# Peptides against a protein of PDB entry 6RGO: the designs that were tried, part 61

Target 1, 392 residues: chain A of PDB entry 6RGO
Amino acid sequence: MALKLLGFNQDATCFSVISSNKGVTIYNCDPFGKCFELEKSTSNDEELDFLVEMLFSTSLIAVVDKTIGASKRKKLKIVNTKRKATICELTFPHEIMDVIMNRKIICVVLKSDQIFVYDISCMKLLRTIDVRGEKLKSTSKFRNSEAVGDIGVRVSLSTDNNSILCYSSYSKSDKENAPLNDIVVFDALKCIQINVLPAVHQSNIVCIACSPDGMLMATASEKGTIIRVFKTIDTENDEPILVNEFRRGSRPSRISEMKFNHDNTLLACVGESDTIHIFALPVTTTEADANEDDTLQQSSHSLSSSINGLQYISKGLANRFGKIIVSKIPTQSQQRHVAYIKIPENAKYRIGFPKDTTNTIHICGEDGNYLVYSIPRNEVGPCTLVKSNTFD

## One batch from the design tools (peptide; aimed at target 1 D11 T58 K355)

Design b2_p18_3 (made by RFdiffusion4)
Pose (drawn by RFdiffusion4):
Structure b2_p18_3 (pose): chain A 327 residues (1-135, 151-284, 335-392), chain P 18 residues (1-18)
Amino acid sequence: MALKLLGFNQDATCFSVISSNKGVTIYNCDPFGKCFELEKSTSNDEELDFLVEMLFSTSLIAVVDKTIGASKRKKLKIVNTKRKATICELTFPHEIMDVIMNRKIICVVLKSDQIFVYDISCMKLLRTIDVRGEKIGVRVSLSTDNNSILCYSSYSKSDKENAPLNDIVVFDALKCIQINVLPAVHQSNIVCIACSPDGMLMATASEKGTIIRVFKTIDTENDEPILVNEFRRGSRPSRISEMKFNHDNTLLACVGESDTIHIFALPVTQRHVAYIKIPENAKYRIGFPKDTTNTIHICGEDGNYLVYSIPRNEVGPCTLVKSNTFD
Amino acid sequence: SEEEEEEELAEEIIEQLE
């Protein structure tokens, strides 16, 4: 089958790719290279490694499952790339759905909507967050820098009226203090959530409305959350998969089950800005590095890696600059 | 420079976990 299940780095330095053949490879951007290659840990052809989230450019990797079910739901391994050794092997009561890391805080998301927060220096569990214990699946996002700030979608106070709903809660994982609770920002479920690297901004994706809403995160008034801007969906409602924020928080990238990738600018310093054509029934992931604000890195399951440029003052499409092919 | 600092910090975390 195709080379599916791409994972993208925080710092846009490299990307994680599960080669359907054997193990998982991690490439670099500049210069492009085979950075890390996991050995054989397979027994059938279509069984897939699912979840890999990494540090910035380091040797520290978070790896989850290999087998379809033998040791998948209840595993987390911490591996150094230069020596291929497992350091700490944590076990969890449920199935892992997502893992997000940063320089200070490691988050592990379970299928039962439990979020385990760890101080990464000693792996002491800071707090267990019973989201489904209070009231598709939960989508969680986190800031990259320090003062790492956690964002998760929570159910509303209409659990009696119906089973599924989605509001937003802002949480400071550094001090384990809940900062702001946002109301039902959508009339539908939440598909994907993106938080700014500095933790000041947040994006929301709806399944039905397909309109991205941006709210201030922490500095927002206590009385009411502050809405920043909205973005035109286009000609057709489409499911969104992954969104990213620029380092200066002037740009927002959007990708999904669509022909095009949309680029939204920010009025921090309207409907559409830059659009990147994309093959229809193939899936891609997004990133952009810290070095420049004009370059957008593209990861594709077709086997191609592309680097596009952004037009500052033109509403035109992006211009391709650099490309390379996968393995 | 920043990449070196990140590598150093990762090594320190690995040592502490060991």

Design b2_p18_3_s1 (made by RFdiffusion4, then SolubleMPNN; from b2_p18_3, 10 letters changed)
Fold by OpenDDE base, seed 5:
Structure b2_p18_3_s1 (fold): chain B 392 residues (1-392), chain A 18 residues (1-18)
Amino acid sequence: as target 1 above (392 residues)
Amino acid sequence: EEKKKLEKEAEEILKKLE
């Protein structure tokens, strides 16, 4: 049967899939099994397409029917899974491209490059963000979305209550074809812009991940060869702080998803390649109160990989021609993966990090495999398969 | 316990949106 992956929830306790014959199915990860099914409403042989966003493992989900010919592509449904009932329905002026949520906020991304920010507790609209801004309203050439593929506004939301929203924005270049290569950091609760990271890549940003606490953000471009990790709030001399630059590979390949683990020590990426890559982040030693005297000399051989972090101040030399030259960190300072998982060629996979086991990763494939891997701590190498399940 | 707290919060939201 043709499966389409929707993804994991925030804590990787559940994942959702589309089955061509059944509709939307939600699986619980432990114990493994079906926990919810949304029956197919149409008898037609039309290819089913849905957005499903879960509020963790709760009875609250957001659903968008994106099936071709459906007038429903502009409708967000809040569904109670225990009652199998639509509780609330919102209609938007344009097609819904993405939906993200946490305990406080729902963000709805439209094909118009608008982000609608809602208080989840009452579905009150807090803000409409127009990513094109007022100046680009005159260039109402809707990118004929048929010819220019999956290039749109990308978003990620922190899973905590701080509700840090990161989104891709158009560069300030007066060019009709400005790339989506800026990032805006936004407090979704207060509706305040916190930071702007200009020209973080040379091409459009196609993938963004926010850390669970909202303090870090990972970005990838259409090339998918380099992943950059930034601080979201902090700046040095009004410039964005680049924490890490990771090399996924030498060949261009689209990254479809990135995720941080719950303690910000790991970043995973998946996409069109035969490999899931896992990168180690530097442990920011929070200066926890060094008061207690206890002399335990455990010689943790910190693999002080010499972080000769040359602070490459990204001097965006605005050359006279308005080209922001993204200062590349020298290829020699690009970190590689610490761990990897091999996946079948042409199989789409999704990733999730469970909260309680920071060295474990959950993955699921359109091949019908749900897999749990252990991530090696002290060595560079393959992840170890711990658990396997199949689904239809 | 956290799962039960989250479910209660979701049920309170769903009841307020009804």
Scores: peptide ipSAE 0.661, ipTM 0.967, DockQ to the pose 0.841
OpenDDE base, seeds 1, 2, 3, 4: peptide ipSAE 0.649, 0.625, 0.640, 0.631; ipTM 0.966, 0.962, 0.964, 0.963

Design b2_p18_3_s2 (made by RFdiffusion4, then SolubleMPNN; from b2_p18_3, 7 letters changed)
Fold by OpenDDE base, seed 4:
Structure b2_p18_3_s2 (fold): chain B 392 residues (1-392), chain A 18 residues (1-18)
Amino acid sequence: as target 1 above (392 residues)
Amino acid sequence: SERKELEKLAEEILEKLK
C-alpha cells in the first residue's frame, strides 16, 4: 500500500498518515495504535492528498482534502474526531499549502504566499499576512508561482502560548528573482512583527523550525548543507544573533523537516538523505532567580574557555544593500551532528520529540515503521533503537 | 494532567464553533 506521512503533532504523542486504501489515519504513539480514521469518500483510484493538523492529542483536528478538484483544496475543516463530524468549514481564495496550530492560534498558508492567522478559540481572523504584497511594495514584480516548483512560503509556530510565528519572506533585492531567504518573526497573538532576519541563506529557505518556547529558530536552504540557528526576538546592535551553524553534509540534499527537543538542547533534521542528523545546542542558562539563602563557598574554577573566534575576514564584496548574514563561524568550526539515525534511502521519514524524554526521538516512515530512538548524551555516535511498531 | 486540560480546551473550542 502507498503510505504518505503527514507528520507528528506538536508533542510527538500522535502522528498522521494517508493510506491509499483507507484515507487518513491518526496513530497514538504510546500506547501504540489507531486513535482516528477518516475514510476515503471516493471509490476512484485517485492519489489521496490531505493536510491534517492535530491539536496535540485532542479530539480537535484541522483537515484539508487536496485529492479532488480545485474547490476542496481551498477548504479547511475543523473536525471533532470523537464525533467524526465537521464542526466548522472555512473557504480560502487560494489552495491551502500548510496548516499549523497551537493552543491559541491556527495559521493557514496559501499558494498565494498569504498567511491567515486565526484565534483558534472562535476561528476569528486576526491577521492576513501578504508575503507577496510586502515584496510588491519593495520590488514591484509579481513572481508567478508556476515556474519555481515547490518553493513557497515556509512557516513554523511555537507550541507554547506566546505563539511566535516564523515565516520565510522575499529579500528586498531589486532583482526580479528575489529568493525567499529572509525570515520574519511575528507575534501571532498581538499581530506584531517582532524581528526580521535578512538573507539568512543565499538561496530559498525550504525548511524552518521554531523552538517550543519560540526563543530559537532553525533554517535550511534548498542546498540543505548548512543549518543556521538564530535567536528569534533578541538582537545585538539591531543585528540578528546567530547561535549555531551546523553542517549536515557537503553534498546538497533537501531537508524536509527540522525539530527542536522540548528543552532546546537538541535539533534534529530529516530529508532526502539516508541519515537523520541530531545536533547539540549550547545550553542557554536562563538565569533562574537564585533565591537568597545558602552560603556554600564552592570554588569558582573560572574555566575561561577562550573561544578565539578566528575572524576569517572573507573579503566578500560588501555590496551596499542587504548585509548577508556572513557566517562569522569558520567552515572548519561548523559543528557536526552529535548523533544520527540511518534510514532507508528511498523512504520519507518524519520526526518528533516527546515532551517528557528530552533524549528520545520518535520517527515514522512511509515504509510503515514507527521507531523510538534513544539519543546518546556523552558520545558522538548512532542512536539506539528502543521501540519499534508497524502500521499500514 | 496537561492532556486532560488540552482535551477540555478542544471540547470548549469545538462547542463554540457549532
Scores: peptide ipSAE 0.628, ipTM 0.963, DockQ to the pose 0.827
OpenDDE base, seeds 1, 2, 3, 5: peptide ipSAE 0.628, 0.618, 0.623, 0.627; ipTM 0.964, 0.962, 0.963, 0.963

Design b2_p18_3_s3 (made by RFdiffusion4, then SolubleMPNN; from b2_p18_3, 8 letters changed)
Fold by OpenDDE base, seed 5:
Structure b2_p18_3_s3 (fold): chain B 392 residues (1-392), chain A 18 residues (1-18)
Amino acid sequence: as target 1 above (392 residues)
Amino acid sequence: SEKKKLEEEAEEILKKLE
């Protein structure tokens, strides 16, 4: 049967899939098994397409039927999984491209490059962000964006209550083909722009991940060779703080998903390549008030590979057009993965980090495999398979 | 449990949206 992956929830306790015969199925990760099934409404041999966003492992889900020919591509449904009932329906002026949520906020991304921000508790519209309207204020020409293929606005939302929204925006270039290579950081609760990171890549941004606490974001372009990690809120001399630059590979390959673990120590990426890459982030020692004296000398041989943190102040090379371009970290200072997982070629996989086990990663494939891996702490190498299950 | 608190919050939201 053809499976299509929808992804993991925020804490990787559940994942959702489309089965051509059944419709949408939600699986629980531990204990492994089906927890919800949404039957297809049509007997037609049409290729099923859905968006499903879960509120953690709760009975609240958001569903969009994206099936071809369906007039429903503009409808968001809030579904109670225990009652198997639609509780609320919202209709949008354009096709829904993405839906993300946390405990406070739902964001709906439209094909019009609009982001609708809702208070989840009452489905009140808090803000409409018009990413094209911002572009049009900078570029006088309405480009009918019909010809820009699979490249739209990308979004990521913090899983915490701070509700930090990161989204891709069009660069302020007078060039008719301005890329989606700026990032806006937005407080979704207060409805204020916090930060703007200009030209974080040379090409369109195709993947964004926000950390669970909203303090970090990862970005990848269409090339998918380099991943950049930035601070979301903090700036140094009005310039974006580049925390890390990771090399995924030398060959171009689309990154479909990135995720931070729950303590911001790891970043994973997956896409069209045969390899899931896991990168280590520098532990920001919060200077907790270490007043208390207790002498426990346990020689944690932290393999502090003292990679001399050349704080490459990313001197934004103001190009001749007054645009800050994030300087590339020299290729020699680009960090590699600390761990990896080999996956079947041409199989689409999704990733999730469980909350309670920061050195564990959940993955699922369109091949019908749900796999749990342990991430090595003290060595660079392959992850160890801990658990495997199959689904149909 | 945290899971139970999240479910109670989701049920309260769902009930307000009805």
Scores: peptide ipSAE 0.651, ipTM 0.966, DockQ to the pose 0.836
OpenDDE base, seeds 1, 2, 3, 4: peptide ipSAE 0.650, 0.617, 0.614, 0.626; ipTM 0.966, 0.961, 0.961, 0.963

Design b2_p18_3_s4 (made by RFdiffusion4, then SolubleMPNN; from b2_p18_3, 7 letters changed)
Fold by OpenDDE base, seed 1:
Structure b2_p18_3_s4 (fold): chain B 392 residues (1-392), chain A 18 residues (1-18)
Amino acid sequence: as target 1 above (392 residues)
Amino acid sequence: SEREKLEKEAEEILEKLE
């Protein structure tokens, strides 16, 4: 059977799959098993396509049936999984490309590069963000949207109640082909733009991850060779704070998903490569806990590589075109992965970090494998397989 | 549990949307 992965929920307690024969199935991770099944609406051997976003491990899911007809692709259903009933249905002017939620907010991304922000508690529209609207003031030419392939607006939402929304935006360059290489940080509850990170990559951003607390954001471009981690809210001299730059690899490869763990100590990435990469984030010691004097001399040779605060000396190389290009971090300061998982070639995988175990990662594949790995703490190396389950 | 609190919050949302 062909499986298509939809992904993990916010806390990696569940994952969703499309089975070509059954429809949508949601699996619980522990204990492993089916927790919900949405049967096919059609008897035809048509390729099933769905969006499913689950509110943690609850009975609330958002579903978009993309299988048949342009009309269904514009409908968001809020479904009660216990009752197997559609509770609310919203219709959009354009095809739904993505749906993301937390306890407060649902964001719906349309093919029109619009983001609809809803209060989940009443499904009231809080804001429509038109990512093209800032560009339309400068360029009257409707480029036929047909030729811009798989490059759309990318979004990520914090899993906390602060509801920090990060999205890709078009650079303000008068070029008809402005890349989606800016990031906007948005308070989805207050409907306020907090920050704008200009030109975080040279090419379109294809993957964004927000930290659970919304304080960090990871970005990757179409090249997928470099991952950048920024502070979302904090700025230094009105400039974006780059926390880390990671090298996934030397060869271009699309990154499909990135996730932070729940304590912001790890960032994982997966994509078209045979390898899931896990990067260590520097623990920002908040100065607050400096007071407890407890003398335990444990000679942990922490390779405190003094990440000397890369004072991003914004040598504003105002290149002749006034674009703040995020200065290339010297290749010597590009950190590699601390851990990795080898995955089958041509199998799509999804990743999730469980809340209770900061050193474990959940992965699932279109090969029908659900795998739990332990992440090494003290050495650079492969993750260790802890448990395995199969699904169909 | 945290899961039970989240489920209750989800049920309260679903009931308000019906």
Scores: peptide ipSAE 0.681, ipTM 0.971, DockQ to the pose 0.871
OpenDDE base, seeds 2, 3, 4, 5: peptide ipSAE 0.653, 0.640, 0.651, 0.681; ipTM 0.967, 0.965, 0.967, 0.971

Design b2_p18_4 (made by RFdiffusion4)
Pose (drawn by RFdiffusion4):
Structure b2_p18_4 (pose): chain A 327 residues (1-135, 151-284, 335-392), chain P 18 residues (1-18)
Amino acid sequence: MALKLLGFNQDATCFSVISSNKGVTIYNCDPFGKCFELEKSTSNDEELDFLVEMLFSTSLIAVVDKTIGASKRKKLKIVNTKRKATICELTFPHEIMDVIMNRKIICVVLKSDQIFVYDISCMKLLRTIDVRGEKIGVRVSLSTDNNSILCYSSYSKSDKENAPLNDIVVFDALKCIQINVLPAVHQSNIVCIACSPDGMLMATASEKGTIIRVFKTIDTENDEPILVNEFRRGSRPSRISEMKFNHDNTLLACVGESDTIHIFALPVTQRHVAYIKIPENAKYRIGFPKDTTNTIHICGEDGNYLVYSIPRNEVGPCTLVKSNTFD
Amino acid sequence: EIEEIQELLEEAEEEYEE
């Protein structure tokens, strides 16, 4: 089958790719190379490694499952790339759905909507967050820098009226203090959530409305959450998969089940800005590094890696600059 | 095991500064 299940780095330095053949490879951007290659851990052809989230450019990797079910739901291994050794092997009562890391805080998301927060220096569990214990699945996002700030979708006070709903809660994972609770920002479920690297901004994706809403995160008034801007969906409602924020928080990338990738600018310093054409029934992931604000890195399941430029003052499409091919 | 994770974090800080 195709080389599916791409994972993208926080710093846009490298990306994680599960080669359907054997193990998982991690490439670099500049210079492009085979950075890390996981050996054989397979027994059938279509069984897939699912979840890999990494540090910036380091040897520290978070790896989850290999087998379809032998040791998948209840595993987390911490591996150094230079010496291929497992350090800590944590076990969890449910199935892992997503893992997000940063320099200070490691988050593990379970299928039962439990979020485990760890101080990464000693792996002490800071707090267990019973989201489904209070009231598709929960989408969680996190800031990259320090003062790492956690964002998760929570159910509303209409559990009696119906089973599924989605509001937003802002949480400071550094001090384990809930900062702001946002109301039902959508009339539908929440599909994907992106938080700014500095933790000041947040994006939301609806399944039905397909309109991205941006709210201030922490400095927002206590009385009411502050809405920043909205972005035009386009000609057709489409499901969104992954969104990213620029380092200066002037740009927002959007990708999904669509022909095109949309680029949204920010009035921090309207409907559409830059659009990148994309093959229809193939899936891609997004990133952009810290070095420049004009370059956008693109990861594709077709086997191609592309680097596009951004037009500052033109509403035109992006210009391709550099490309390379996968394995 | 914990000391090894701390060392890796120190390396991650250094690489980030560069």

Design b2_p18_4_s1 (made by RFdiffusion4, then SolubleMPNN; from b2_p18_4, 6 letters changed)
Fold by OpenDDE base, seed 5:
Structure b2_p18_4_s1 (fold): chain B 392 residues (1-392), chain A 18 residues (1-18)
Amino acid sequence: as target 1 above (392 residues)
Amino acid sequence: AIEEIQELLKEAEKLEKE
């Protein structure tokens, strides 16, 4: 049977899939099993396509029927899974491309490059962000929507209540074909722009991940060779703070998903390659709790990898056209993965980090495998398979 | 409709504290 993966929820307690015969199925991770099934409403042999966004392990889901020929591609349904009932329906002027949510906010991304931000508690529209309208204020020419193909606005939302929204925007270049290579950081609750990171890649951004606390963001371009991690709020000398630059590989490969773990110590990425990569982030010791004097000399062999403080010389090469190019970290200082998982070639996989086990990763594949891996702490190497289940 | 969303949000807030 053809399975299509939709992904994990925010805390990796559940994942959703499309089965060609059954429709949308939600699985619980532990104990492993089906927790919800949305019956196929159509008898047609049409390839089913859906967006499903879950609110953690609750009975609240957002659903969009993306099936070809369906007039429903513009409709967001809020569904109670326990009652199997639609609570409310929103209709949009354009096709829905993505839906993300947390306990406070729902964001709906349209094919028009608009982001609709809602207060989930009352389903009130807080803001419409027009990413094209912002571009049109800077560049007089409409891009015809037809030529963009798979390249649209990408979004990520913090899973916390601060509701930090990161989205891709068009560079202010006078070129008719300006790439989606800027990042905007937006407070979705206050409806204010916090930060703008210009030209974080040379090509369109195809993947964004926000940390659970909204303090970090990861970005990848169409090349998928380099992942950049930035601070969301802080700036140094009006320049974006690049925390890390990771090398996924030398061969171009699309990254489909990235996730931070719950303590911001790990970043995982998955895509079209045979390998899930896991990168270690520097632990930002918040200086605050350093005052308790307790002398327990537990010799944590911190692998002080001598991060020789190569002062990030932000040689912002202001090219003659005022383009801030985010300085590339020298290829020698690009960090590699600390851990990896091998996956079947051409199988689509999704990733999730559970809240309580920061060194565990959940993965699921369109091959019908749900796998739990342990991430090595002290050694660079393969992850260890802890649990496996199959689904149909 | 909104009351039911608010009930499910209370469930989400409870699960965050457990």
Scores: peptide ipSAE 0.543, ipTM 0.940, DockQ to the pose 0.818
OpenDDE base, seeds 1, 2, 3, 4: peptide ipSAE 0.533, 0.531, 0.527, 0.540; ipTM 0.938, 0.937, 0.936, 0.939

Design b2_p18_4_s2 (made by RFdiffusion4, then SolubleMPNN; from b2_p18_4, 6 letters changed)
Fold by OpenDDE base, seed 5:
Structure b2_p18_4_s2 (fold): chain B 392 residues (1-392), chain A 18 residues (1-18)
Amino acid sequence: as target 1 above (392 residues)
Amino acid sequence: AIEEIQELLKEAEELEKK
């Protein structure tokens, strides 16, 4: 049977899939099993396509029927899974491309490059962000929507109540074909722009991840060779703070998903490659709790890899021709993965980090495998398989 | 409709505290 993966929820307690015969199925991770099934409403042999966003392990889901020929591609349904009932339906002017949520906010991304931000508690529209309208204020020409293919606005939302929204925006370059290579950081609750990170890649951004606390963001371009991690709020000398630059590989490969773990110590990435990569982040010791004097000399061999503070010298020489030269961080500063998982070639996988076990990763594949891996702490190497289940 | 969303949001907040 053809399975299509939708992904994990925010805390990796559940994942959702499309089965060609059954429709949308949600699985619980522990104990492993089906917790919800949305019956196929159509008898047609059409390939089913859906967006499903879960609110953690609750009975609240957001659903979009993306099936070809369906007029429903513009409709967001809020569904109670326990009642199997639609609570409310929103209709948009354009096709829905993505839906993300937390306990406070729902963001709906449209094919028009608009982001609709809602207060989930009352389903009130707080803001419409027009990413094209911002571009049109800088560049007089409409891009015809047909030529963009798979390249649209990407979004990520913090899973906490601060509701930090990161989205890709068009570069202010006078070029008719400006890439989606800027990042905007937005407070979704206050509806204010916090930060703008210009030209974080040379090509379009295809993947963004926000940390659970909204303090970090990871970005990847169409090349998928380099992942950059930035602070979301802080700036040094009006320049974006680059925390890390990771090398996924030398061969171009699309990254489909990235996730931070719950304590911001790990970043995982998955995509079209045979390998899930896990990177270690520097533990930002918040200086606050350093005052308790307790002398327990547990010799934690902190692998003090000398993180020579690579000052991101954004020597963005804006040459006279509006070419934002993304400063190539010296290739010597690019960190590699600390851990990896091998996956079948051509199988699509999704990733999630459970809240309580920061050194565990959940993965699921369109091959029908749900796998739990332990991440090595002290050694660079493969993850260890802890648990495996199959689904249909 | 909104009352039911608010009940489910309360469930989400209770699950975060466990």
Scores: peptide ipSAE 0.555, ipTM 0.940, DockQ to the pose 0.814
OpenDDE base, seeds 1, 2, 3, 4: peptide ipSAE 0.545, 0.543, 0.538, 0.547; ipTM 0.938, 0.938, 0.936, 0.939

Design b2_p18_4_s3 (made by RFdiffusion4, then SolubleMPNN; from b2_p18_4, 7 letters changed)
Fold by OpenDDE base, seed 5:
Structure b2_p18_4_s3 (fold): chain B 392 residues (1-392), chain A 18 residues (1-18)
Amino acid sequence: as target 1 above (392 residues)
Amino acid sequence: SIKEIQELLKEAEELEKK
C-alpha cells in the first residue's frame, strides 16, 4: 500500500500519514498505536493528498483536502478528532500550500505567495503578508505562476507562545527571476517585522526551521549542501548573526525537513539522501545565573572542541548590485554532523524531537517504519536504535 | 464553534504544564 508521510506534531508525540485505503491516520508514538483516522470521503481510486497540522497531542487538527478539485484545496477545516467533527472552516482565494500552528496562531500559506496569520483563539485574521506584493513594490513584473514549479514561500513557526514566524521572501533584484533567498522574521502576535536576513543563500530557500523558542533559525537552499543557522532577533552592526554553517554533504540533495531539539543543542535534517544528519549547536550559556559560588569540581569533560571564535566578520560582499550576500564560511570551518542515521534511499522520512529526551530522535518512513534513536553525546557516530514499530 | 476551539486550546495549555 502506498503511504505518504505528513510529519510529526510539535513535540513528536504523534505523527500523521496518508494511507491509500484508509485516508488520514494519526499514530501516537508512546505507547505506539493508531489514535485517529479520517475516513476517505470518496470511493474513487484517486490518489489521496492532504495537509494535516496537529496542535501537539490535543484533539485539534487543521486539515486541507488536496485530493478532489480546486475548490477543496482552498478550504481549511479545523477538526476535533475526538468528535470527528469540523468545528471551523475557512475558504481562501488560492490553493493552500502549507499550514503551521502553535497554541496562539495558525499561519496559512497560499500558492499566491500570501501568508494569512490568524489568532487561533477566535480565528480572527491578524495579518495578510503578501510576499509578492512586497516584491512588486520593488519589481513591476509578475512572475507567471506556471514556471514556479515546486518553489514557493517557505515558513516555520516557533512552538512557544512568542510565535516567531520565519518566512522566505524575494530578494530585491531588478531581475525578473529574483530568488526566494531572503528571510523575514516576524512577530506573529504583534504583527511586527523583527528582522530581515538578505540573500542567506544564492538560490531559493526550500527548507526553514525555527527553534522552539524562536531564537534560532536554520535555512537550506535547493542545493541542500550547506545549512546555515542564524539568530532571529539579534543583529551585529545591522548584519545578520550567523551562528553556524553546517555541511550536509558534497553532492546536491533536497532537504525536505529540519528540526531543532527542545533545548536548541541539536539540529537534524532529512531529505532525498540515504542519511539523516544531526548537528551540534553551541550551547549559549546565558551569563545571568553565574553568581552562586558552589565549588563542585565535577570535571565534566566538555569536549570543548575549540570553536576558535572566528568572529565571522560577515564581510558582506556588496556584489555590484548593492546586495548584501551572507559571506560563505570557508569550507575548512564548516562543521559536519555529530551523529547520523542511515535510511533507505527511496523512502521519504520525517523527523521529530521529543520534549523530555533531548538526545532522542523520532523518525518515520513511507516504508511503514516508526523508529526511535538515541543520539551519541560524547562521540561522532551512528545513532543507536532504541525502539522499532511498524504501521500500514 | 469558537468555544470548542477555546476548550481544545485549554487542553493544550494543560498538557504543557505536565
Scores: peptide ipSAE 0.539, ipTM 0.938, DockQ to the pose 0.860
OpenDDE base, seeds 1, 2, 3, 4: peptide ipSAE 0.535, 0.518, 0.521, 0.537; ipTM 0.937, 0.934, 0.934, 0.937

